# Designs tried in a protein design run: peptides against a protein of PDB entry 5YCA. Part 41

Target 1, 132 residues: chain A of PDB entry 5YCA
Amino acid sequence: RSLPAERNPLYKDDTLDHTPLIPKCRAQVIEFPDGPATFVRLKCTNPESKVPHFLMRMAKDSSISATSMFRSAFPKATQEEEDLEMRWIRDNLNPIEDKRVAGLWVPPADALALAKDYSMTPFINALLEASS

## One batch from the design tools (peptide)

Design b1_p29_2 (made by RFdiffusion4)
Fold by OpenDDE base, seed 2:
Structure b1_p29_2 (fold): chain B 132 residues (1-132), chain A 29 residues (1-29)
Amino acid sequence: as target 1 above (132 residues)
Amino acid sequence: LAAETAEAEATLAAETAEAEEWHRVFEAE
């Protein structure tokens, strides 16, 4: 597969220590028709554009939104590029389908694989390690 | 914190089946 050419400069160094990011994560409860669910989120701001994106984790099973990862990593990606990557994820990884939430959600191992591809490893490690 | 929470919820809403409902709730705040 081919990923977008330009990446969010926030992710210029995949070897950063993730520990300082852990306390920056926030847990929140969201009400759904079938009851409440807890999510953990991490605000990631592009240092150039100043546009924030939130990385999201389901607290219960630690599923991570691959869609949010992609959008944060590739701020200039086209919809076609996103669609292509989401198809690749569907074909090559183990996305979880949840009728309550949009986007592709993947288990922790898959999230870390994507994080390596997107140069987001510290951020995903922090998100996975954060308390809920 | 509340504003940041709303933004995060809006992000999640865009990725949820209830996106339209969430946008209405968060835009009202």
Scores: peptide ipSAE 0.031, ipTM 0.642, DockQ to the pose 0.084; fails the geometry check
Fold by OpenDDE base, seed 1:
Formats: structure tokens, sequence, C-alpha cells
Structure b1_p29_2 (fold): chain B 132 residues (1-132), chain A 29 residues (1-29)
């Protein structure tokens, strides 16, 4: 696979302590036809462009939106680059199909693997450890 | 916090099957 060349400068250091990010996470209850579901979200602001993105986790099974991770990490990515990465995830990881939500969602272990690739480890650790 | 919550809800709503309904609710606030 080929990841985009330019990455969000927010993720310049993958070794930072994640614990200060935990209280920055927020829970949100969304109503679906089959009942309510809780999500946990973390606001991530690009320090250069000042554009925010929200990383998202399903509270119940801790699935993480790989789509949200990719779009936050690679703000200048083309649609073709995103499509290639999503195909790679489908072929190499264990994505979860959920018809209620858009994007490609992955279990915690896969999310952490992607976080390493995208230099987002502190942010994904915080998102996974946050209460719902 | 309220503004951040609304923005986060709008982002999440756009990524769900309930996007249209939630957008209406959030925009009405």
Amino acid sequence: as target 1 above (132 residues)
Amino acid sequence: LAAETAEAEATLAAETAEAEEWHRVFEAE
C-alpha cells in the first residue's frame, strides 16, 4: 500500500503520553432503529490549518473508525488514496460491518496497528481508555 | 462544551444512517 506523503503535524510524535487526552474524550448517545448506541469521540485539531477532526469509537465493542483516523492523519489525501487504504484494511485486518454507520470500523488491536502506521498511538490509546 | 458537543454530534451524525434527521435537530438548535 501507499500512504499519503503529507501527514497532519498533530501526529509528529507517536511517543507522547496519552493520559492527558483521556479526559478530553466525550461520550455521545445516538438513537438507531434498533435502539440507542453510545459513541466516544476525541476532537483532534490540526495545529497548522486549525481544522478539527473527530476520532470515533463505538463504546460497546470499542470499534474505531479507520475512516476518521485516515482523514485526520492525512488531510490532503485524495479519494483514490483513501480507497486504496480502505481496501488494504479490508484485505489485511479485521474490519467490522455495521450498516448503521458509515466508514470502515476496526477492532481495538487493528486500530492500534493503524495508529502506529499513522503515528496516532497516543490518541487511539486515549480514545480506547476513555469511559463511556 | 455545548458548541463542541454540537460539532461532534454533527460529525458523527453525518457518518450514520440517521444523518438527515440528526442534522435537522442540530441545525434547529
Scores: peptide ipSAE 0.028, ipTM 0.623, DockQ to the pose 0.071
Fold by OpenDDE base, seed 4:
Order: C-alpha cells, then sequence, then structure tokens
Structure b1_p29_2 (fold): chain B 132 residues (1-132), chain A 29 residues (1-29)
C-alpha cells in the first residue's frame, strides 16, 4: 500500500506518554432504532492548520473508526488514497460490519497496528483507556 | 451549545447512519 506523503504534524512523535490525553476524551450517547449506543471521542487539532478532527471509539466493544484515524493523520489525502487504504484494511485486518455507523471500524488490536503505521499510538492508547 | 459539541456532532454525523437523530438530540441541548 501507499500512504500519503504528508502527515499531520500532531503525530510527529509516536513515543509520547498517552496518559495526559485520557481526560481529554469525551463520551456521547446516541439513540439508534435498536437502542442507545455510547461513543468516545478525542479531539485532535493540527498544530499548524488549527483544523480539528475527532478520533472515534464505540464504547461497548472498543471498535475504532479507521476512517477517522486516516483523515486525522493525512489531512491532505485524496479520496483515492483513502479508498486504497480502506481496501488494504479490509484485505489485511479484521474490520467489523455495523449498519448503524459509517466509515470502516476495526477492533482495538487492529487500531493499534494502524496507529503505529500512522504514528499516532499515544492517541489511540488514550482513546482506548478512557472511561465511557 | 459549545463549539466543541458542534464539531463533535459534525464528525459523528459523518460516522453514523443516524445523523438525523443525533442532530435532533444536539438541537435539544
Amino acid sequence: as target 1 above (132 residues)
Amino acid sequence: LAAETAEAEATLAAETAEAEEWHRVFEAE
């Protein structure tokens, strides 16, 4: 696969302590036709452009939106580049199917694998450890 | 409504099939 060349400068150091990010996460309850579901989100602001993106987790099974990760990590990516990466994820990882949500969602272990590739490990660790 | 809540709604609406319901809840806050 070919990841976009330009990455969000927020993710310049993959080795930082994630602990300070945990209290920055927020939980939200959404009503669906089959009942309520809780999501956890983490605001990630590009320090240069000041444009925020939210990383998303389903509280119940800790699935993470790979789409949200990609869009945060690669703010100048084309739709074609995103499509290629999502296809790679489908072919190589273990995405879940949930008709209630858009995007491509993956289990925690896969999210951490992607986080390593995107240099955003502290942020995914924090999102996974946050209370819901 | 806080600016961060509005931004979060926009993100969540893009990630969920029930964007209309989320919007209704957000507007009620």
Scores: peptide ipSAE 0.028, ipTM 0.635, DockQ to the pose 0.074
Fold by OpenDDE base, seed 3:
Structure b1_p29_2 (fold): chain B 132 residues (1-132), chain A 29 residues (1-29)
Amino acid sequence: as target 1 above (132 residues)
Amino acid sequence: LAAETAEAEATLAAETAEAEEWHRVFEAE
């Protein structure tokens, strides 16, 4: 598959130690009709544009929003490029279905696979290891 | 934290089907 040409310069080095990012994560409890659910988020600011995006994890099953990853990684991606990648994820990975949340969510192993593709490994490792 | 919460609202609203609920939570925090 083809990914967008321009990537967020925040993700220039996929080999960095993730541990300093762990305390940057924040947990948040959201009340849904079927009860409360905790999410963990990591603020990722594009150092060039100064636009922040939040990487998102469901605390309970550690599902990660692939949509949040893509939008953070590829700030100039077209909607068509996003749709193409989300279709690829549906066809090649193991996304979960949750009516309560928007976007496409994937298990931890899939999130790490995407992180490698997007050069976001330290950030996803931190998000997965953060407490809720 | 308030500023970060506001920024998070925009992101979370886009990542949740029930955007209004996320807003309520952020307003309560």
Scores: peptide ipSAE 0.028, ipTM 0.648, DockQ to the pose 0.086; fails the geometry check

Design b1_p29_2_s1 (made by RFdiffusion4, then SolubleMPNN; from b1_p29_2, 21 letters changed)
Fold by OpenDDE base, seed 3:
Structure b1_p29_2_s1 (fold): chain B 132 residues (1-132), chain A 29 residues (1-29)
Amino acid sequence: as target 1 above (132 residues)
Amino acid sequence: MEEERRRREEERRRREEEREHEYRVYYAE
């Protein structure tokens, strides 16, 4: 597959220690018609553009929003590029089906695979290890 | 005193961000 050419400079080094990012994560309880659910979010700001994106995790099963990862990693991606990547994820990984939430969500193992591709492993590790 | 004020402002900002458009990620439209 073809990923966008320009990547968020926040992710220039995929080998950094993730532990300092853990305290930056925040838990949030969301009320749905069928009951409450807890999410964990991590604010990721592009150091050049100063545009923030939030990485998102469902606390219960640790599913991660692949859509949030892609949008954070590739700030200049076209909608067509995003659509192609989401289709690739559907065809090659194991996205969950949850009609309550927007975007495409994947299990922890798939999220870490994407994190390697997007050079954002420390951020996904921190998001997965954060308490809820 | 200034540190306490800063902490309160940061907490308020975080709560506001939780309710912003990124909140829509939790709901399918």
Scores: peptide ipSAE 0.204, ipTM 0.724, DockQ to the pose 0.038
Fold by OpenDDE base, seed 5:
Structure b1_p29_2_s1 (fold): chain B 132 residues (1-132), chain A 29 residues (1-29)
Amino acid sequence: as target 1 above (132 residues)
Amino acid sequence: MEEERRRREEERRRREEEREHEYRVYYAE
């Protein structure tokens, strides 16, 4: 696979301590036809463009939105590049199908693998450790 | 009063950002 050339400068250092990011996470209850579900989100602002993206976790099973990770990591990616990466994830990782939500969601281990590829490990660690 | 106003404005901004992102993430098209 080929990842986009330009990465969000927020993720220039993958070795940063994640603990300061934990209290920045926020829990949110969303109502669905089959009942409420809690999500945890982390606002990630591109220091150059000042455009925020939210990393997303399902509280119950700790599934992480791979789509949110990709869009945050690669703000100048084309739709074609995103589609290629999502196909790679489907073929190589263990995505979870949830008809209630948009995008591609993956279990914690897969999210951490992607985080390494996208240089955003501290942010995913914080998102996974945050309370719901 | 200025601090309360700022707090309310930040909360409103946060809620708007949350709703915009919720639509993209939480509602399957």
Scores: peptide ipSAE 0.200, ipTM 0.717, DockQ to the pose 0.041; fails the geometry check
Fold by OpenDDE base, seed 1:
Structure b1_p29_2_s1 (fold): chain B 132 residues (1-132), chain A 29 residues (1-29)
Amino acid sequence: as target 1 above (132 residues)
Amino acid sequence: MEEERRRREEERRRREEEREHEYRVYYAE
């Protein structure tokens, strides 16, 4: 696979302590046709462009939106590059299929693997440890 | 007062972020 060349400068250091990010996460209950579900979100703003993206976790099973991670990490990526990465995830990781939500979602272990690739480890650790 | 204004602005932003979150949950792809 080939990841986009330009990465969000927010993720320049993958080794930072994640604990300060935990209280930045917010829980939200969303009503779906089959009932309510709780999500946890973390706002990630590109320090240069000031464009925010939200990293998202389903509270119950801790599934993480890989799509949100990719879009945050690679703000200048083409749709083709995103599609290629999502295909790679489908072929190499263990994504879940949830018809209620958009994008590709992965379990915690896979999210952390992606986080390492995208240099987002502190942010994903915080998102996973946040209360719902 | 300034602090109350700030609080109201933060609440407004939170509401906007909630709407954005909902939008992304349904339409991120």
Scores: peptide ipSAE 0.213, ipTM 0.723, DockQ to the pose 0.069; fails the geometry check
Fold by OpenDDE base, seed 2:
Structure b1_p29_2_s1 (fold): chain B 132 residues (1-132), chain A 29 residues (1-29)
Amino acid sequence: as target 1 above (132 residues)
Amino acid sequence: MEEERRRREEERRRREEEREHEYRVYYAE
């Protein structure tokens, strides 16, 4: 795999304390045909472009959207680069298929592995620890 | 009065973001 060259400057330091980010997370109940489901989201704004992305966790099983992680981390990525990374995730990690939601979702351990690759560890730790 | 107004504005903004987020991300095509 080949990750995009430019990364969101929000993620310049992967070693920061995640605790201050926990209160920034918000829970949201979404209604689906098979019933309601709760998600936890963290708004991540690129400090240069001011474009926000939301990192997302399913409250029930703590699955995290790998797609949203990628898009937040690599704002100038092409669709081809995204597709390549998503294929890599399918081949090397343990993604969860949920037909109710868009994107590719992964369990917490996989999310933390991706977070290391994308330099997003504090943000994913906060997202995982936030209440729902 | 000003704090309450600010709170209401922030809540409105949050709700708008939630709706937009739900529409764009939570539902698969």
Scores: peptide ipSAE 0.206, ipTM 0.723, DockQ to the pose 0.039

Design b1_p29_2_s2 (made by RFdiffusion4, then SolubleMPNN; from b1_p29_2, 22 letters changed)
Fold by OpenDDE base, seed 4:
Structure b1_p29_2_s2 (fold): chain B 132 residues (1-132), chain A 29 residues (1-29)
Amino acid sequence: as target 1 above (132 residues)
Amino acid sequence: MEEERRREEERRRREEEERRREYRIYYAE
């Protein structure tokens, strides 16, 4: 696969301590037709463009939105590039199907694998460790 | 005091907009 060339400068250093990011996460209850579900979100702002993206975790099973990760990591990605990556995830990882949510969601282990690829490890660690 | 009120209202508005944006992106209709 080929990832987009330009990455969000927020993720310039994948080795940073994630601990300071944990308290920045926020839990949110969202109502669905079949009942409420809690999500944890982490606001990730591109330091240059000042555009925020929210990394998303389902509180219950800790599945992470791969789509949110990709869009945060690659702010200039085309839809085609996103589609290619999502296809790769489907073919190589273990995405979870949930009709209530948009995008592609993956288990924690897969999220961490993607985090390594996207240089987002501290942020995903924080998102996973945050309380709901 | 009026400025503080206005700033608070603006913050609340921004938070709501961010929430709505998040929902549109990551949740199915």
Scores: peptide ipSAE 0.082, ipTM 0.619, DockQ to the pose 0.044
Fold by OpenDDE base, seed 1:
Structure b1_p29_2_s2 (fold): chain B 132 residues (1-132), chain A 29 residues (1-29)
Amino acid sequence: as target 1 above (132 residues)
Amino acid sequence: MEEERRREEERRRREEEERRREYRIYYAE
């Protein structure tokens, strides 16, 4: 597959310790028609543009929004590039289906695989380890 | 005063864009 050429400079070093990011995560209860669900989110701000994106985890099963990861990692990506990556995820990983939420969500192991590809491992580790 | 107003407007726009991005993740269309 082909990933976008420009990556968020926030993710310049994939080897950094994730521990300092854990307390930056926040739990949020969101109401849905079938009841409330808790999400954990981590605010990731592009240090150059100052535009934030939130990485998202479902608290219950630790599913991670691959869409949030992609959009944070590749802020200048086209919709076509995003669609191609989401199709690759569907074909090669194990996304879950949740009718309540938008985007493509993947289990923790798949999220970490994507994190390696997107150079954002510390952020996904922190998101997964944060309490809900 | 004009610079402060501009900064406030830019902040408001960023906050609105952030909320829109969050909404797109939370809720299926």
Scores: peptide ipSAE 0.104, ipTM 0.644, DockQ to the pose 0.051
Fold by OpenDDE base, seed 2:
Structure b1_p29_2_s2 (fold): chain B 132 residues (1-132), chain A 29 residues (1-29)
Amino acid sequence: as target 1 above (132 residues)
Amino acid sequence: MEEERRREEERRRREEEERRREYRIYYAE
């Protein structure tokens, strides 16, 4: 696969300590037709554009939105590049199917694999460790 | 007053855009 050339400068160092990011996460209860579900989100702001993206975790099963990761990591990606990456994820990782949510969601191990590729490991670790 | 109004409108717009992004993450269409 080919990832977009330009990456969010927020993710310049994949080796940083994630613990300071944990308290920056926030839990939110979302109402769905079949009942409420809790999500944990981490606001990630591109320091150049000042545009925020929220990294998202389902509290119950710790699934992470791969789509949110991609969009945060690659702010100038085309839809075609995103589609290509999402296809790769479907073919190579273990995405879950949840009709309630948009985007492609993956289990923690897959999220960490993507995080390594996108240079955002500290952020995903923090998101996974945050309280719901 | 005009500058304050403009700042408030910009804030509101940013919040709406943020909410819209969250919606796209949370809800399938």
Scores: peptide ipSAE 0.038, ipTM 0.590, DockQ to the pose 0.050
Fold by OpenDDE base, seed 5:
Structure b1_p29_2_s2 (fold): chain B 132 residues (1-132), chain A 29 residues (1-29)
Amino acid sequence: as target 1 above (132 residues)
Amino acid sequence: MEEERRREEERRRREEEERRREYRIYYAE
């Protein structure tokens, strides 16, 4: 696979301590036809463009939106590049299927694997440890 | 041809619902 060339400068150092990011996460209850579900969100602002993206975790099973990770990591990616990466994830990782949510969601272990590839390890660790 | 049209309309509806879900998840307060 080929990842986009330009990465969000927010993720320049993958080795930083994640603990300061934990209290920055926020729980959110979303209403669906079959009832409410809680998500945990972490606002990640590109320090250059000032455009925010939200990393997303389902509170119940800790599934994380791979789509949110990709869009945050690669702000100038084309739709084609995103589609290619999502196909790679389907073929190589263990995405879950949930009709209630948009994008591609993966279990914690897969999210951490992607985090290594995208240089987002501290942010994903914080997202996983945050309270819901 | 009519079935194909119906299938296309259903696809469009599903895509719109997906976009709305994404918006709710990412931006609802």
Scores: peptide ipSAE 0.075, ipTM 0.567, DockQ to the pose 0.679

Design b1_p29_2_s3 (made by RFdiffusion4, then SolubleMPNN; from b1_p29_2, 21 letters changed)
Fold by OpenDDE base, seed 5:
Structure b1_p29_2_s3 (fold): chain B 132 residues (1-132), chain A 29 residues (1-29)
Amino acid sequence: as target 1 above (132 residues)
Amino acid sequence: MEEERREREREERRRREEEELIYRIYYAE
């Protein structure tokens, strides 16, 4: 696969301590036709463009939105590049189908694998450890 | 008073932008 060339400067160092990010996470209850579901989000602001993206976790099973990760990590990616990466995820990881939500969601282990590829491990660790 | 109004408007705009961004992830299209 080919990841976009430019990465969000927020993720220049994958070795940072994640614990300070845990309190930055926020839980939100969203109503769906089959009932409410709680999500946890982490606001990630590109220090250069000042444009925020939200990393997203389903609280119950800790599924992470791979789409949110990609869009945060690669702010200048084309739709074609995103589609290519999402196909790679489908072919190589274990995405979870949930018709209630948009994007491609993956289990925690896969999210951490992607985090390593995208250089955003501290942020995914924090998102996974945050309370709902 | 005008400054306070402007601050509130900025906050409201930020909240709306965040809601729109989150909606793209939370809700199936």
Scores: peptide ipSAE 0.087, ipTM 0.611, DockQ to the pose 0.046
Fold by OpenDDE base, seed 3:
Structure b1_p29_2_s3 (fold): chain B 132 residues (1-132), chain A 29 residues (1-29)
Amino acid sequence: as target 1 above (132 residues)
Amino acid sequence: MEEERREREREERRRREEEELIYRIYYAE
């Protein structure tokens, strides 16, 4: 696979301590026809463009939106590049299928693998450790 | 008056964040 050339400068250092990011996460309950579900979100703002993205976790099983990770990490990616990466995830990782939510969601171990590839490990660690 | 303005701004920001979350859950494909 080929990842986009330009990455969000927010993720220039993958080795930073994640603990200061934990209290920046927020939990929210969303009502669905089959009952409520809790999500945890972390707002990530590109320091140059000032465009924000929300990284998202399902509280119950800690599934994380790979689509949101990719869009945050690669703000100038083409749709073709995104499609290629999502196909790679489907072929090589263990995405879940939840008809209630949009995008491609992956379990915690896969999310951390992607975080390493996208240089956003501190942010995903914080999202996973935040209370719900 | 200024405090009320700031409170309204904080509430609006919370509403925007909720809308973004809903968008990601239902439409961010």
Scores: peptide ipSAE 0.096, ipTM 0.617, DockQ to the pose 0.071
Fold by OpenDDE base, seed 1:
Structure b1_p29_2_s3 (fold): chain B 132 residues (1-132), chain A 29 residues (1-29)
Amino acid sequence: as target 1 above (132 residues)
Amino acid sequence: MEEERREREREERRRREEEELIYRIYYAE
């Protein structure tokens, strides 16, 4: 597969300690027709454009939104590029389908694999370790 | 007092913007 050429400069260093990011995560209860569910979010702001994106985790099973990761990592990606990556994830990883939420969600191990590809490892580690 | 009010308003705006962004992530499909 091919990823978009331009990556968010926020993710220039994949080797940083994730610990300082843990307190920046926030838990949020979202109401759905079948009841409430808790999510954990991490605000990630592009230092050049100042546009924020939120990385998202389901608190219960630690599923991570791959879509949120991609959109944060590749802010100039086309919809076609996103679709291609989501298809790759469906074909090569173990996505979880949840009709209550948008986007493609993956288990923690897959999220970390994507994080390596997107240079987001510290951020995903923090998101996974944050309390809910 | 006035500055505190302004700061609360800024925080509220940020919160609303974040909620909107989260809404897009959860409900865009």
Scores: peptide ipSAE 0.069, ipTM 0.612, DockQ to the pose 0.042
Fold by OpenDDE base, seed 2:
Order: C-alpha cells, then structure tokens, then sequence
Structure b1_p29_2_s3 (fold): chain B 132 residues (1-132), chain A 29 residues (1-29)
C-alpha cells in the first residue's frame, strides 16, 4: 500500500507520553434506532490548518474508527487514497461491520497497528484508556 | 447579559459544528 505523502504535523512524534491526552477525551451517548450507544472521542486539531478531526472509539467493545484515524493523519489525502487504505485494512486486519456507523472500525490491537503506521500511538493509547 | 448571550451563542455554534463532524463519522449512510 501507499500512504499519502503529507501527514498531519500533530503526529510528528509517535513516542510521546499519552497520559496528558486522556483527560481530553469525551464520552458521548448517541441515539440509534435500536437504542443508545456510548462513544469516546478525542478532538485532534491540525496545528497548521486549525481543522479538527475526532478520533472515535465505541465504548462497549473498544472498536476504533480507522476512517477517523486516516482522515486525521492525512489531511490532503484523496478519496482514492482513502479507498485504497480502507481496502488494505479490510484485507489485512480485522475490521468490524456495524450497520449503525459510517466508516471502517477495527479492534484495539488493529488500531494500535494503524497508529504505528500513521504515527498516532499516543493518541490511540489515550483514546483506549479514557473512561466512558 | 449581552456578553453572556454572545458567549452562549458562540458555544452553541461550536457544539453544532462538532456534532456535524461527529455525525459524518458516527452515522451510516
């Protein structure tokens, strides 16, 4: 696979301590046709463009939106690049199908694998450790 | 009171913008 050339400068250092990010996470209850579900989100703002993206975790099973990770990590990615990466994830990782939500969601271990590729490890660790 | 109203309006706008961003990810097509 080929990841986009330009990465969000927010993720310049993959080795930083994630602990300070935990309090920045927020839980949110979303109403769906079959009932409410709680999500945990982390607001990630590109320090250059000032455009925010939300990293997202389902509280119950800790599934994380790979789509949200990709869009945050690669702000200049084309739709074709996103589609290519999502296909790679589908073929190589263990995505979870949830009819209620958009995008491609993956288990915590897969999310951490992607985080390494995208240089987002502190942010994903914080998202996983945050309370709901 | 006017300043407080303006602050609430700004907060509401920010909230709506965030909700829109989240909606695009949370909800299926």
Amino acid sequence: as target 1 above (132 residues)
Amino acid sequence: MEEERREREREERRRREEEELIYRIYYAE
Scores: peptide ipSAE 0.137, ipTM 0.651, DockQ to the pose 0.100; fails the geometry check

Design b1_p29_2_s4 (made by RFdiffusion4, then SolubleMPNN; from b1_p29_2, 21 letters changed)
Fold by OpenDDE base, seed 2:
Structure b1_p29_2_s4 (fold): chain B 132 residues (1-132), chain A 29 residues (1-29)
Amino acid sequence: as target 1 above (132 residues)
Amino acid sequence: EEEERREREERERREREREELEYRIYYAE
């Protein structure tokens, strides 16, 4: 596993209280071929580049998009670095199977493990605690 | 009038964000 060297400065402190971030989350109903599904999203803006990324949670089972986490945490990552990390997740964590969604999605416990690695714990805690 | 324009711009921004999220969730990779 090779995590990118440069991390989004938004995630400089992994120990901050997550509760102020909860109101920043938003629920969204998205239509799929087999019916609607609700997602919870948290907009995370890189304070230097001003580029936003959305952290994503499925409301029903609280699965978190590991891909969204990675792309937010590592704005200068190469595709090769992302592929390597996604393979590591497949081999070491418990990603879910959902043909409706792109990227790699993981259960809450796995998301928190990744959050520790990416220094995103407050943001993932907020995303998980937000109402649908 | 300025308020109406601001509200319109905010609505359009939210719509673009919605579309981007849907694209990422359903069509990416």
Scores: peptide ipSAE 0.037, ipTM 0.539, DockQ to the pose 0.043
Fold by OpenDDE base, seed 4:
Structure b1_p29_2_s4 (fold): chain B 132 residues (1-132), chain A 29 residues (1-29)
Amino acid sequence: as target 1 above (132 residues)
Amino acid sequence: EEEERREREERERREREREELEYRIYYAE
């Protein structure tokens, strides 16, 4: 597959210690028609554009929004590039089915695989280890 | 003054984009 050429400079080093990012995560209860659900969010700001994105985890099963990862990692990606990557995820990983949320969500192991591809490993590790 | 106005408008734009992203992630379209 082909990933977008330009990546968020926030993710220039995939080997950094994730520990300092854990306290920056925040839990949030979101109300849905079938009841409340807790999410964990990590604010990620592009140091050049100053545009923030939130990486998202469902607290209960630790599913991670692959869509949030992609949009944070590739701020200049086209919709076609996103669609291509999401199709690749569907074909090669194990996305979950949840009608309550938008985007494509994947289990922790898949999220870490994507994190390696997107150079986001410290951020996803922190998101997964944060308390809810 | 003009630069300060532009910076404020840019900040407001980023905040709107953040809120829109959260909505799109949380709730199915």
Scores: peptide ipSAE 0.037, ipTM 0.558, DockQ to the pose 0.051
Fold by OpenDDE base, seed 1:
Structure b1_p29_2_s4 (fold): chain B 132 residues (1-132), chain A 29 residues (1-29)
Amino acid sequence: as target 1 above (132 residues)
Amino acid sequence: EEEERREREERERREREREELEYRIYYAE
């Protein structure tokens, strides 16, 4: 597959310690038709553009929004590039279907695989370890 | 001041974009 050329400079170093990011995560209860669900969010701000994106985790099963990861990592990606990557994820990883939420969600192991590809490992580790 | 207005408008744009993204992630179409 081919990933977008420009990556968020926030993710320039994939080897940094993730632990300082853990307390920056926040839990949020969201109401759905079938009841409330808790999500964990990590605000990731592009240091150049100052545009924030939130990485998203479902608290219960630790599913991570691959869509949130992609959009944060590649802020200038086209919709076509996103669609191509999401299709690749569907074909090669193990996305989870949840009718309540949009985007493509993946289990922790897949999220970490994507994090390696997107240079987001510290951020995804923090998101996974944060309390809900 | 024009610069202050521009900065405010840019901040507001970024906030709207952030909120839209969150909404799209949380709620299925």
Scores: peptide ipSAE 0.037, ipTM 0.561, DockQ to the pose 0.052; fails the geometry check
Fold by OpenDDE base, seed 5:
Structure b1_p29_2_s4 (fold): chain B 132 residues (1-132), chain A 29 residues (1-29)
Amino acid sequence: as target 1 above (132 residues)
Amino acid sequence: EEEERREREERERREREREELEYRIYYAE
């Protein structure tokens, strides 16, 4: 696979302590036709462009939006590059099926594998440890 | 004056586009 060349400078150091990020996460209840579901969000702002992206976790099973990770990590990626990465994830990882949400969602272990590839490990660790 | 207005409108446009983009990540149609 080929990841985009330019990465969000927020993720320049993958070795940072994640614990200060835990209190920055926020729980959100979202209404669906079959009832409410709780998500945990972490606002990640590109320090250069000042554009935020929200990393998203389903509170119940800790599934993480791989799409949110990719879009936060690679702010200048083309749709074609995103499509290629999402196909790679489908072929090599274990995405879940949830008809209520869009994007590609993966279990915690897969999210951490992607986090290593995208240099997002502290942020994904914080998102996974945050309360809901 | 007019330039400031244009910049504000452009910023608001980008913010709306960002919100729509994130919505596509979280909510199925």
Scores: peptide ipSAE 0.039, ipTM 0.547, DockQ to the pose 0.058

